# Ledger of designs, part 29: peptides against a protein of PDB entry 3H8D

Target 1, 122 residues: chain A of PDB entry 3H8D
Amino acid sequence: DMKRQQRFFRIPFIRPADQYKDPQNKKKGWWYAHFDGPWIARQMELHPDKPPILLVAGKDDMEMCELNLEETGLTRKRGAEILPRQFEEIWERCGGIQYLQSAIESRQARPTYATAMLQNLL

## One batch from the design tools (peptide; aimed at target 1 R10 R93)

Design b2_p17_4 (made by RFdiffusion4)
Pose (drawn by RFdiffusion4):
Structure b2_p17_4 (pose): chain A 119 residues (1-119), chain B 122 residues (1-122), chain P 17 residues (1-17)
Amino acid sequence: KRQQRFFRIPFIRPADQYKDPQNKKKGWWYAHFDGPWIARQMELHPDKPPILLVAGKDDMEMCELNLEETGLTRKRGAEILPRQFEEIWERCGGIQYLQSAIESRQARPTYATAMLQNL
Amino acid sequence: as target 1 above (122 residues)
Amino acid sequence: SVVEPVPDPAPVPEVVS
């Protein structure tokens, strides 16, 4: 019904902007858009647990801008293939995280919940 | 979901003469493919030593890869798949829009998602 | 004319346990 689009933004801690390159610890921010709306959000951090977020349970914590208002389709190198998102998501325990949110009635139906519920 | 049937692939390559040269002397080229479902709709090659090769379905059937998407194994090759803009950016710089527009005007281009996209643009 | 290729996408990062 809707186009699935995935984005990745590598980042460094704000406290690391003026250290030498070898002292800048990198992280990665990810987003899965199910049409204009974000279905999953993922953050890999060098200093704390991975942040896994799903539409519904985590609306307050997730990026609130729809796809057009982010400008992500306009940023070079930001968009990634579905497997580049899914591989990281699975390694973070994302399948169990989305499943847990589904069973406890905390998940908003998206292309992501439809995929887990099917298989 | 015609867009979901669209798949794009890129294979960097070098000539055999450059196989054992220093990494800085390996003159790379790039082979590209746009699959419209099971069939190649566009094929593109950047070469380090000759003009770029642009091929479209219908007009260029003899010159294009004859295998369908599953027969190639490209969906199983790590790092081969690219986003549509990664193909389109190179296709445009090579004169691919003019090449596809001419094939459409000469009616040589077989209707594909690529010809449908160029027509919606015009 | 030289056509500059689109660079390879960044690799998939490792997840540290």

Design b2_p17_4_s1 (made by RFdiffusion4, then SolubleMPNN; from b2_p17_4, 7 letters changed)
Fold by OpenDDE base, seed 3:
Order: structure tokens, then C-alpha cells, then sequence
Structure b2_p17_4_s1 (fold): chain B 122 residues (1-122), chain C 122 residues (1-122), chain A 17 residues (1-17)
């Protein structure tokens, strides 16, 4: 159902290795999620010391959020929800279009709003 | 095309009558817009001294923004773009669901993402 | 290749001022 609500979120995170360090030594990353209805369609992680991670449903399910949107509490977390473009801009800069396209072509991607949008643009 | 980008905006406004008054005497309202792709689908106005105004495409075109989204400059206006829920929450509280439904039933509403969403929910 | 799932990052609650 392409009419499902597309919602986007961003939260900062600290690397596990930095979890118990002083605040000054905690390098923050950013965790991004695109939910197509209740389930995550895309995930992206910006790290302070390594390349970004891109993940798409179907292909990368084991590395992606397994909670449905309601279970995440993201909708109730102040400042977590972001505009679609705020997600897409970073997604694009990180090579997300190519990543998703490859996942579709390899038949690894689960059909989502994201896959449909990409296929509509190509 | 239900895949068109749904974008929402809010900007404050001053009533024409207050335009030349001192800042302390300028009552601010809020102008809301839902754009279904390039064209406005819903418009809403919160006023400090009168009931809110609800407008839907097809029915209220003459009272609604006639500029396409790009022409409005809203996308370039800092802080103008808002989350879908920020629009919908106010829309709902103002009776927008009933207003849109009535417009659909009376065949005054132009088909938009908004009309489709409502019909999907009913 | 056993792909070990990368654990989700632990979110830090951002204090919104």
C-alpha cells in the first residue's frame, strides 16, 4: 500500500566503545530510519570515524531495526522525527540511490515505498 | 499520482488591518498548506480573532494559493516546512476531516492525495 | 560467511533546549 505513512527519524548515538567514556570522548553518530507504515524500509548510519552504512529492507533485515514504529517509541521522542527531505538528502549523498537500485536489481530488496519511488524515477 | 511528494508548510501572518500597527498590536495568525506535488491540496488558516479557515482543492480554489510550490518560495523559507503530522493534527482539530469528506461527497473536491487518504480511512 | 548482525546503535537522548 503506497498510501502508508512515510515517516523519517534521526537520532544520535554513541558507539558502544565510547559508552562509558567521558562526554568529551564520545563521538556521536547519527542513526536514520525511514518507516513505510509500521516497518522500516531504509536505515542509514553516519559514523564519525568510518563510512556511512546504508541498509534496505529485504537485503539487510538482519542489520536493521526489527521493531515496528510504535514499538520504537520514535514517534514520542522529541526531535526524532525529521522531514522526508532531511533523510533523502543524506541518503542521496551517501549513495543510497545506487545502493537501493543494486538491491532491487539483485532481487534482494523487499518492495517498499522506497523501492517504488526509485523505480518511478528511473 | 499518489507518489507525488506531500509537503507541508506553515508561516505566520499578520492581518491586513494590523500591517501598519505597532508590533505589540499585531496579532499573528498561521497559514498552513499541504502541497500534493506542485499544487496545493489543502489550506488552513488559524486566526487570532475568528474561527479557522479550511480550504480544499477543487472546492475552494479561488481562496487558495494559486502558485505552484516552487513559485511560493516556501521550500526556501527557513522554518516554513513542517512535518505531515504537524499539519494533520491542526487539520483534524479544526474539523478538516469532516470538511474534506463533505467536499468529496458533494463532488466539489478535486482528487488529491488528501482525498485519497481520507477515502482510504473511511 | 556468517554475517553477524550489527547491533543497533544505542540512542542518546538529545536534550532539546
Amino acid sequence: as target 1 above (122 residues)
Amino acid sequence: as target 1 above (122 residues)
Amino acid sequence: MKIEPVPEPEPIPEVVP
Scores: peptide ipSAE 0.024, ipTM 0.558, DockQ to the pose 0.040
OpenDDE base, seeds 1, 2, 4, 5: peptide ipSAE 0.020, 0.021, 0.021, 0.020; ipTM 0.538, 0.496, 0.497, 0.550; seed 2 fails the geometry check

Design b2_p17_4_s2 (made by RFdiffusion4, then SolubleMPNN; from b2_p17_4, 6 letters changed)
Fold by OpenDDE base, seed 4:
Structure b2_p17_4_s2 (fold): chain B 122 residues (1-122), chain C 122 residues (1-122), chain A 17 residues (1-17)
Amino acid sequence: as target 1 above (122 residues)
Amino acid sequence: as target 1 above (122 residues)
Amino acid sequence: MVIEPVPEPEPIPEVVP
């Protein structure tokens, strides 16, 4: 739906194992989210020591943020919101296009703005 | 259309009369644009010494950017792209909601993402 | 193959200057 606001966010995270370590020993990752209206459409995680994780709605619901956008507080977190391209650049570099396409073809992806955009692109 | 990318931009401008003045005498304004896909949907200008100018597609076409988004080079201009809310905050403060609503009611506004959002809001 | 889902990350607290 055209009326659904597409919003993108990025926040750093510390691995649970590093939570109680000295600051210099806390290796940061990056958590990215694309919200299609109130609900997450895509999520990805950049890690310091393992490959990125890509997640798409429908296929990966149980591994993705279950909070609606307002519940996350992301919109109120300073510096969290990013431009669409700031998300897409990383998404593409991580193989997100292929990942989402595969999810669509296997009928695992829930229809979202992201799936629509991809279908328009291909 | 959901598939049309909504992108927002802001660039400073110098008034033509100040183009050849010393830097300290160049009063800067701010040019804002909302592109609904390739075409501009809303434009506004903040001036140092006069009220803001609000423009909406359909009604104000002749006073608005006539270039499509790619032609503007805005997407390639560093620091030009802004978050939707960075545009909307200014738009709202300048009375943009009422302006667009009036343009819709008078049947002057071309249907855009902006008009759709407003219709959803009201 | 069934693998355990990766838990959601724990975001660092916001530092407000």
Scores: peptide ipSAE 0.024, ipTM 0.558, DockQ to the pose 0.041
OpenDDE base, seeds 1, 2, 3, 5: peptide ipSAE 0.019, 0.023, 0.023, 0.017; ipTM 0.518, 0.556, 0.570, 0.492

Design b2_p17_4_s3 (made by RFdiffusion4, then SolubleMPNN; from b2_p17_4, 7 letters changed)
Fold by OpenDDE base, seed 2:
Structure b2_p17_4_s3 (fold): chain B 122 residues (1-122), chain C 122 residues (1-122), chain A 17 residues (1-17)
Amino acid sequence: as target 1 above (122 residues)
Amino acid sequence: as target 1 above (122 residues)
Amino acid sequence: MVIEPPPEPEPIPEVVP
């Protein structure tokens, strides 16, 4: 259902290993999510000290948020929601198009808004 | 077509009468737009010295932006695009629901995403 | 005869950096 609302979110996160360190030693990462309606379509993680992690629905379900959008509380978290382009810009820079394309070609990607948009782009 | 992308924008504006005044005397207003795909569905203007102006497609076409979204260049203007809720919050505070409802009831409103969403809300 | 109110003046957009 391509009528589903596309919503994007970004929140900072601290590595578990840094959880109890002094604030200056807590390196901040960024967690990104694209929700295609109630369900996550893409997840992305930016880390200060390792390569970005790209995740797509179907392929990476076990590594992605299992909660539906409402369950996450993200829609209620001030400053969490971002514009589509704010997500896409980072997604692109991190090689997301190629990553999702590969997942589609391998038939690992679950159909989502993201896959549909890519199919039109290619 | 409810699949059309809903995009919202906000830009500051100066009153024509203040155009050539000293910067400190140029009172800033805020222009808001909701685009339902390429065409504006709602326009809203916040002024520092007069009541907000609410405009809806069909009813207020002559007072609304005549350019399609791409023609406006808003999608290319840094900081212009805002989240749906950022528009809706102001829209609601300004009595936008009642205004659009009235326009629908009078059969003056052109069908848009905004009218459809309201029809579901009522 | 239909009397229409004058249209609101078009806002002059400021350049957003």
Scores: peptide ipSAE 0.022, ipTM 0.501, DockQ to the pose 0.033
OpenDDE base, seeds 1, 3, 4, 5: peptide ipSAE 0.019, 0.019, 0.019, 0.020; ipTM 0.523, 0.327, 0.366, 0.578; seed 4 fails the geometry check

Design b2_p17_4_s4 (made by RFdiffusion4, then SolubleMPNN; from b2_p17_4, 6 letters changed)
Fold by OpenDDE base, seed 3:
Structure b2_p17_4_s4 (fold): chain B 122 residues (1-122), chain C 122 residues (1-122), chain A 17 residues (1-17)
Amino acid sequence: as target 1 above (122 residues)
Amino acid sequence: as target 1 above (122 residues)
Amino acid sequence: MKIEPVPEPAPIPEVVP
């Protein structure tokens, strides 16, 4: 349903190996999420030392956020919510369009706002 | 078309009578806009000394932004763009739901994302 | 292929600017 609220979030993360290091020795990554209503539709992760990770619902469910939006507390986390374009800019730069298209064509992606939008451009 | 990009903006303004006053004597208002694709769908204005103004496309065209989104330069103005909820929170508080509903029922509002969303809740 | 769940990244308790 295209009428569901689309909300986008970004939070910094540290590598597991850096969790107990001094703050100066912690390299930050960035976790991004697109929620189509209560459930995550797209996720991506920018890393300090490896390629970005792109994930789409249906295909990558096991690697994505399993919590509904309210359970995450992201809507209550200061500075976590971002504008749609702030997500899409990174998504496009990281090859998200091609990734999602391939997932749709292979029938691995479940229907979401993201899949509907992409199909609208094709 | 619900697939058009919905973008929201907020900019401060001063009263005409305060334009040449000292900064400390300028009371700020706030101008809000919802763009449904290239054109404004909703507008509102918070004033320091009078009731808020609510405006909807079709009904209030003469009092609303006449420029397309790109012509406004709002997308290029730092801090102008806001999250959807930042607009909606104020809109709801100011009676925007009732205002838009009345405009729809009276056939004064043109179809927009906003009218479609409201009708989806009814 | 065996897909092993990848844990979510550990968020840091900082406000995102």
Scores: peptide ipSAE 0.024, ipTM 0.523, DockQ to the pose 0.038
OpenDDE base, seeds 1, 2, 4, 5: peptide ipSAE 0.020, 0.020, 0.023, 0.020; ipTM 0.506, 0.471, 0.422, 0.588; seed 5 fails the geometry check

Design b2_p17_5_s2 (made by RFdiffusion4, then SolubleMPNN; its pose is not in this set)
Fold by OpenDDE base, seed 4:
Structure b2_p17_5_s2 (fold): chain B 122 residues (1-122), chain C 122 residues (1-122), chain A 17 residues (1-17)
Amino acid sequence: as target 1 above (122 residues)
Amino acid sequence: as target 1 above (122 residues)
Amino acid sequence: SMPPEPEAPPPEPPAPP
């Protein structure tokens, strides 16, 4: 629905498995989220030592943020919110277009703003 | 149309009438723009010494940026692009909702994303 | 999964000069 605000967020993270390591051994990752209104539409995890993780609503719900946007507190985290292009540029570089396309074609993707925009691009 | 990207920009400006003054006498203002796709939908000018100027497409076209988004070079100006909320917060504080509403009611406002969103709020 | 707690607030994008 056109009425839903599209909001994008980025936060640094340390993997749980690295939390006990010394700071120099904690590999910083980046967690990205696209919210289509209150609910996450896309999630992306960047790591220095493994391929990016791409997740889309419907297909990957069990691996994605289950909290609504307000519950995440992201809107209250200074500097967490990013421009749409700051998300999309990384999404594109990581093969997110192809990933979402495949999820649509397999009927695994839940309809979101992201799926609608991709279908308008194709 | 849902396909049009909503993009928001903020740049500092010095009024033409102040350009010849010494730097200490140049009152810095802020120019804000909302682009609904290639065309400006809303413009706002903040000044330290006068009320904010609010402008909406259709009503105020002669006072607004006539350049399309690409022609403005705003997309290439580092730090010019802002979050939607960074525009909307100032717009709201300046009475932009009431201004746009009045422009819609008087049939002076050109239909834009901004008019559609307001009509969905009312 | 809960979003991981940010280690640090992401740096505010530098305000345009």
Scores: peptide ipSAE 0.038, ipTM 0.584, DockQ to the pose 0.079
OpenDDE base, seeds 1, 2, 3, 5: peptide ipSAE 0.038, 0.038, 0.038, 0.036; ipTM 0.592, 0.582, 0.595, 0.595; seed 1 fails the geometry check

Design b2_p17_5_s3 (made by RFdiffusion4, then SolubleMPNN; its pose is not in this set)
Fold by OpenDDE base, seed 4:
Structure b2_p17_5_s3 (fold): chain B 122 residues (1-122), chain C 122 residues (1-122), chain A 17 residues (1-17)
Amino acid sequence: as target 1 above (122 residues)
Amino acid sequence: as target 1 above (122 residues)
Amino acid sequence: SMPPPPEPAPPEPPPPP
C-alpha cells in the first residue's frame, strides 16, 4: 500500500465555450491528479470563474478519472508531472484536508495513500 | 418561475483518452442538460463504461455547467436541442427521480422547475 | 488545441464538433 508510487499531475484545460475563441479570450483552468500507484486517489479542478472542485476516491469515483495512470498518457505528456508539494499546496488552499476528512468520517472515502497520510496528521 | 422556458439538450462527447484514436476506437458518451430559463436545473452524463452521472442545481453546482444557456451556444448547435421526454426518459432510467428527491430532502437542491415538478408527483 | 484533461470532462458542455 505505502509502497505504491505517488505521482502527481497538472494539465490545463480550456472551457468548451472558449475553445474556439481567440487566445486572449480563452480562460484556462487547471486539472490536477494524485495517483496512488495505477489508480487515482485525488482529483482537483481549478476554474477561472467558479470555486475549485475537490474529488476523492471512493466518494467521487463517478466524477474522477476512470483510466489507470498508463491509459491517461499523463506519464508521457511533457510538463504534466508535478512535485507532490505542487499538488498539496493547492489542495490545502482549496480545503482538501477538510474535504477528505469529511469523506473518511462519512465512510465514503476509499482507503488510499491520501487517507493514510491524513490519518497520520490528525 | 413556471413561466421560464424549459429547454433540453444532448450532445456527444469523446473521452480524453479516445480523442486521438481512430474513429472505431472512440467510445462516445452523451451529455444532457435541462435549462430552466437561462440556468441549468439538471445535468446528466452517459458514459460507455461507467455508471451515469446525475447532477442537480444547488447540490452539484460545482460539477454542472456554469454558463448561462446563451453562453453555451447549445441553442445555436444543430441537433443539440431535444424534446423534454427525450431527457426525462433517460433521467428516469438512471434514477434521477430518487436522486433529486434525496437532494430536496437533504436541503441541497436549489428550487427549480425540476424540483417543483417532482413535488407535484409525490 | 491542448488535449483535454483525462476523464471526466469538465462540467461544461463539450464544445460543438
Scores: peptide ipSAE 0.026, ipTM 0.426, DockQ to the pose 0.122
OpenDDE base, seeds 1, 2, 3, 5: peptide ipSAE 0.026, 0.026, 0.024, 0.026; ipTM 0.507, 0.477, 0.546, 0.553; seed 2 fails the geometry check

Design b2_p17_5_s4 (made by RFdiffusion4, then SolubleMPNN; its pose is not in this set)
Fold by OpenDDE base, seed 4:
Structure b2_p17_5_s4 (fold): chain B 122 residues (1-122), chain C 122 residues (1-122), chain A 17 residues (1-17)
Amino acid sequence: as target 1 above (122 residues)
Amino acid sequence: as target 1 above (122 residues)
Amino acid sequence: SMPPDPEEPPPEPPAPP
């Protein structure tokens, strides 16, 4: 559905376990989201101390943002919105293509802009 | 064609007539471009002293960037790439929707991502 | 899961002047 705007966001996060530590001991992670219209299509979490977490709609819904885009407030959060390539570059580096491909092949992925794009590349 | 990346750019420009003026007398305009894959789909020029110029592929090809995206070097120019909304907000404000619509209706517009999106909105 | 309370978003890269 060509009508849905693809929007990408990045925000820093502190791990819950680090919230009460001194600022110097708070390791920042990065939370990334791709919204296909109002709903999240892909999510990615970069951590300083563990492998990146990759999540795709349909497969990982319980681990992903449940809020619609407007409810997140991300569109109103200055500096949160990023270029598509800023998401994709990290996604690719983290093995996101293979992750999404596997989710498609296993029929776990919900059809999104991301699944459609990948299916066109393969 | 869902495969083509939509990329948006903005760069300041100095009017040719102002190039030889003192820096204080150089009024900056803004050049905007929407690339649908390798080729420009829309161009917009904001001027300090005249109405904005809106250009659409097919209709205005002779006035638009002739270079493919890679040839422009815009992808390598730091800070040139902008969010889709940063283009669209200005495009809308400048009457770009009506301009593109008229170009479609007159059969002057080349089919692009922009024409397809507009045709889906109407 | 709600997105973790985002720390202050990194300052918008200043719009290139």
Scores: peptide ipSAE 0.036, ipTM 0.626, DockQ to the pose 0.082
OpenDDE base, seeds 1, 2, 3, 5: peptide ipSAE 0.011, 0.035, 0.022, 0.011; ipTM 0.581, 0.306, 0.602, 0.610; seed 2 fails the geometry check

Design b2_p17_6 (made by RFdiffusion4)
Pose (drawn by RFdiffusion4):
Structure b2_p17_6 (pose): chain A 119 residues (1-119), chain B 122 residues (1-122), chain P 17 residues (1-17)
Amino acid sequence: KRQQRFFRIPFIRPADQYKDPQNKKKGWWYAHFDGPWIARQMELHPDKPPILLVAGKDDMEMCELNLEETGLTRKRGAEILPRQFEEIWERCGGIQYLQSAIESRQARPTYATAMLQNL
Amino acid sequence: as target 1 above (122 residues)
Amino acid sequence: ITPSSDEMEPQVTYPSG
């Protein structure tokens, strides 16, 4: 019913902007948009646990801008294939995280919940 | 979900003559494919030593890869799949819009998602 | 003609809540 689009933003800690390149620890921010709305958000950090977020339970913590208002479709190198998102998501325990949110009635139905519920 | 049937692939390549040369002397080219479901709709090649090759379904059937998407194994090849914009950016810089527009005007281009997209643009 | 880089350079910030 809707187009699935995935984005990735590599980032460094704000405290690392003026250190030498070898001292800049990298992280990666990810987003899965189910149409205009974000279904899953994922953050890999070099200094703390991975942040996994799903629509519904984590609306407050997730990016609140829809796809058009982010400008992500306009940024070069930001969009990624579905597998590039899914591989990282699975390695972070994302399947169990989304499943747990589904069973406890904390998950808003999206293309992502439909995929886990089907298989 | 016509858009979901669209799949794009890129294979970087070098000539055999450059196989064992230093990495800086390996003149790379790029082969591209746009699949509209099981069939190639557009094929594109950037070469280090000759003009770019642009091919469209219908007009260029003899010259294009004859295998369908499953027969190629491309969906199983690591790093071969690219986003639509990665294909379109190169296709445009090669004159692919003019090449596809002409094939449509000469009615040689077989209707595909690519011809449908160019027509919605015009 | 060569393809552009497919990678995005690291940023200081990113979208969040």

Design b2_p17_6_s1 (made by RFdiffusion4, then SolubleMPNN; from b2_p17_6 with T2E S4E Y14V S16R)
Fold by OpenDDE base, seed 5:
Structure b2_p17_6_s1 (fold): chain B 122 residues (1-122), chain C 122 residues (1-122), chain A 17 residues (1-17)
Amino acid sequence: as target 1 above (122 residues)
Amino acid sequence: as target 1 above (122 residues)
Amino acid sequence: IEPESDEMEPQVTVPRG
């Protein structure tokens, strides 16, 4: 249903190896999520020392957040929610359009708001 | 079309009478807008010294922003765009649900994402 | 030597009942 609320979140993470280091020595990554209603549609991870990770529902379910939006507590975490464009800008920069397109073409992508929007674009 | 991007904006305004006063004597209001695609769906104004103003497309067109989203420059104004909930929370507090509902019932409201969402709620 | 980081997820919180 296209009426589902599209919500986007970003939270920082620190690599396990840096967890106990001094703050200045902790390299910060960023975890991004797009929720189409209660369930994740896209996930993206920016790492300080490796290529970004792109994940789309249907294809990458096993690697993506398995919690529904309420379970994540993201809506209640101050500063976690971001504007759609804040997600999309990074998504596009990281090759997300091509990634999702490929997932659609291979029939790996679960239909989401994201897939629908991409189909509008192409 | 439910695929239209829902974008929300808030900008401060100063009353004309306060325009040339010292900064500490300028009372700030807030102008809110919900754009359903290129066109405004809802507008709201918070005033420091009078009740809030609620406006919905179809009913209040003559009092609402007549510019399309691109013409407003809001998408390019730093700090203007806000999260949907930042709009909705104030909208709800100001009686927006009842206002839009009444506009729908009276057949004054133009169909928008906002009207569709309200019809889902009721 | 430090391990490569795995994919991350948000921490589990208590859902609002």
Scores: peptide ipSAE 0.029, ipTM 0.597, DockQ to the pose 0.035
OpenDDE base, seeds 1, 2, 3, 4: peptide ipSAE 0.025, 0.025, 0.024, 0.026; ipTM 0.592, 0.500, 0.600, 0.490

Design b2_p17_6_s2 (made by RFdiffusion4, then SolubleMPNN; from b2_p17_6, 9 letters changed)
Fold by OpenDDE base, seed 2:
Structure b2_p17_6_s2 (fold): chain B 122 residues (1-122), chain C 122 residues (1-122), chain A 17 residues (1-17)
Amino acid sequence: as target 1 above (122 residues)
Amino acid sequence: as target 1 above (122 residues)
Amino acid sequence: IEPASAEMPAEVSVPRG
């Protein structure tokens, strides 16, 4: 299980509400994904004008990427893959540790590399 | 193709930004889906404090439900299924006809029951 | 069910049904 490859990705997005606005009125967000092997373990969205969105596997499956890693094409997108720390730094700043911890304690979090690492820390 | 079952659903949602707020500060939105057989043809979101979001298959696939109808569990959720007119009334009021028409003219709309009905009308 | 506020960017490929 812990042998699964951990891969992290970040891509920009334009909010649906801004998709038809002039380029100057399009607010750029950042979509983050942590894949534990072929399946997403954590997802995060940074927005310029609202709080970050944090999502964890098991708890938030319906709000997260439904595709496996291969289906996303992220591995083929130049500049999309980021270092673990580049994800974790933002995750921590956004309260991701507390969010995942709560999901574990409520038994809503599906076991992943992320839950294992947190349980190892605590 | 036109023999596919048309099913419409509506469920309330709380914005991710409001998920941890006190109940009184949670703004309730409505998520609408039109399924043409197993796959979503149109999606719509009503928000209390921003314009409606309209989405059509082919054009907005990345912003729409990625699950087939069975995977959503909507058919098993009491009160989720709505009548066609309950969807269409809101769709029309929100400019859905113009939105889908534009998607057809730009060749962005995937053929669905919705595109067929509009092309029959026009 | 995914509200548009938590949607995936268009840069991610979704298979067509």
Scores: peptide ipSAE 0.031, ipTM 0.465, DockQ to the pose 0.065
OpenDDE base, seeds 1, 3, 4, 5: peptide ipSAE 0.030, 0.030, 0.030, 0.031; ipTM 0.581, 0.601, 0.582, 0.602

Design b2_p17_6_s3 (made by RFdiffusion4, then SolubleMPNN; from b2_p17_6, 5 letters changed)
Fold by OpenDDE base, seed 1:
Structure b2_p17_6_s3 (fold): chain B 122 residues (1-122), chain C 122 residues (1-122), chain A 17 residues (1-17)
Amino acid sequence: as target 1 above (122 residues)
Amino acid sequence: as target 1 above (122 residues)
Amino acid sequence: IEPDSDEMEPQVDVPRG
C-alpha cells in the first residue's frame, strides 16, 4: 500500500566535539528524515565539516533511524516537521536521485514511496 | 496515476464588507486548498460569521478554484503552503470526511487522491 | 568527526502508562 502518509522532518544537531562549547563555537548540522507511513524511507545529514550523508531504506538500515515515527516523538516536536519540497530540494542538491536510483538498480533499496516516485519519474 | 504531488495551501481573506474598514474591524476568513497534482481536489473556507464551506472536485467544481496550481501563483506566495495535517485537521473538524463520502456515494465526486484515501480509510 | 549516530537519532519517546 503506497498510499501511506508521507511526512518529513528536520532537526538540528551539534557535533559531539562541540557539545560543551560556547554557542558561538557550535557548528550546527541538520538531520532530515522522510517517513513513509510509520517507517523511515530516506534519511539525510548535512554536516558543517564534511559532505552530506544520504541514506535509503533497505540499503542503509543500520545507519538510519530504527524507531517508527510514533516512537521518535518527532510529530510532537514543534518545528520539526517540514514540507515535502523542503526535503526534496536538499535531497536533489545532494545527489539523492542518483543515490536512490543506484540502490534500486543494485537491489539494495527496500520498496518505499520514494522508490516508487523515482520509478515514476524515470 | 494517484502518485501525484499533494500540496496544501492556506491564505487569509477579508470579507468584502470589511475590505475598507480599519484593521481592527476586519474579520479574517481562511481559504484552504488541496491540490492533487496540478488540479484542486478539495477546497475549504472558514468564515468569521458563517459556517465553514467544504468543496470537493467533481461535485463543486463551479464553486472551486478553476486555475491549475501553477496558474494560481500559490507556490510562489510565501507562507501560503501548509502541511497536509494542517489541512486535514480542519477538514475533519468541519465534517469533511462525511462530506466527501457523501459525494462519492452520490457519484458526484471526481476521483482524486482525496477520494482514494478516504476509500482506503473505510 | 562523525557525529555519534545515537546522538543524531531522535530521542525515544517514552511510552505513557
Scores: peptide ipSAE 0.029, ipTM 0.601, DockQ to the pose 0.041
OpenDDE base, seeds 2, 3, 4, 5: peptide ipSAE 0.033, 0.025, 0.028, 0.029; ipTM 0.492, 0.607, 0.519, 0.606; seeds 2, 4, 5 fail the geometry check

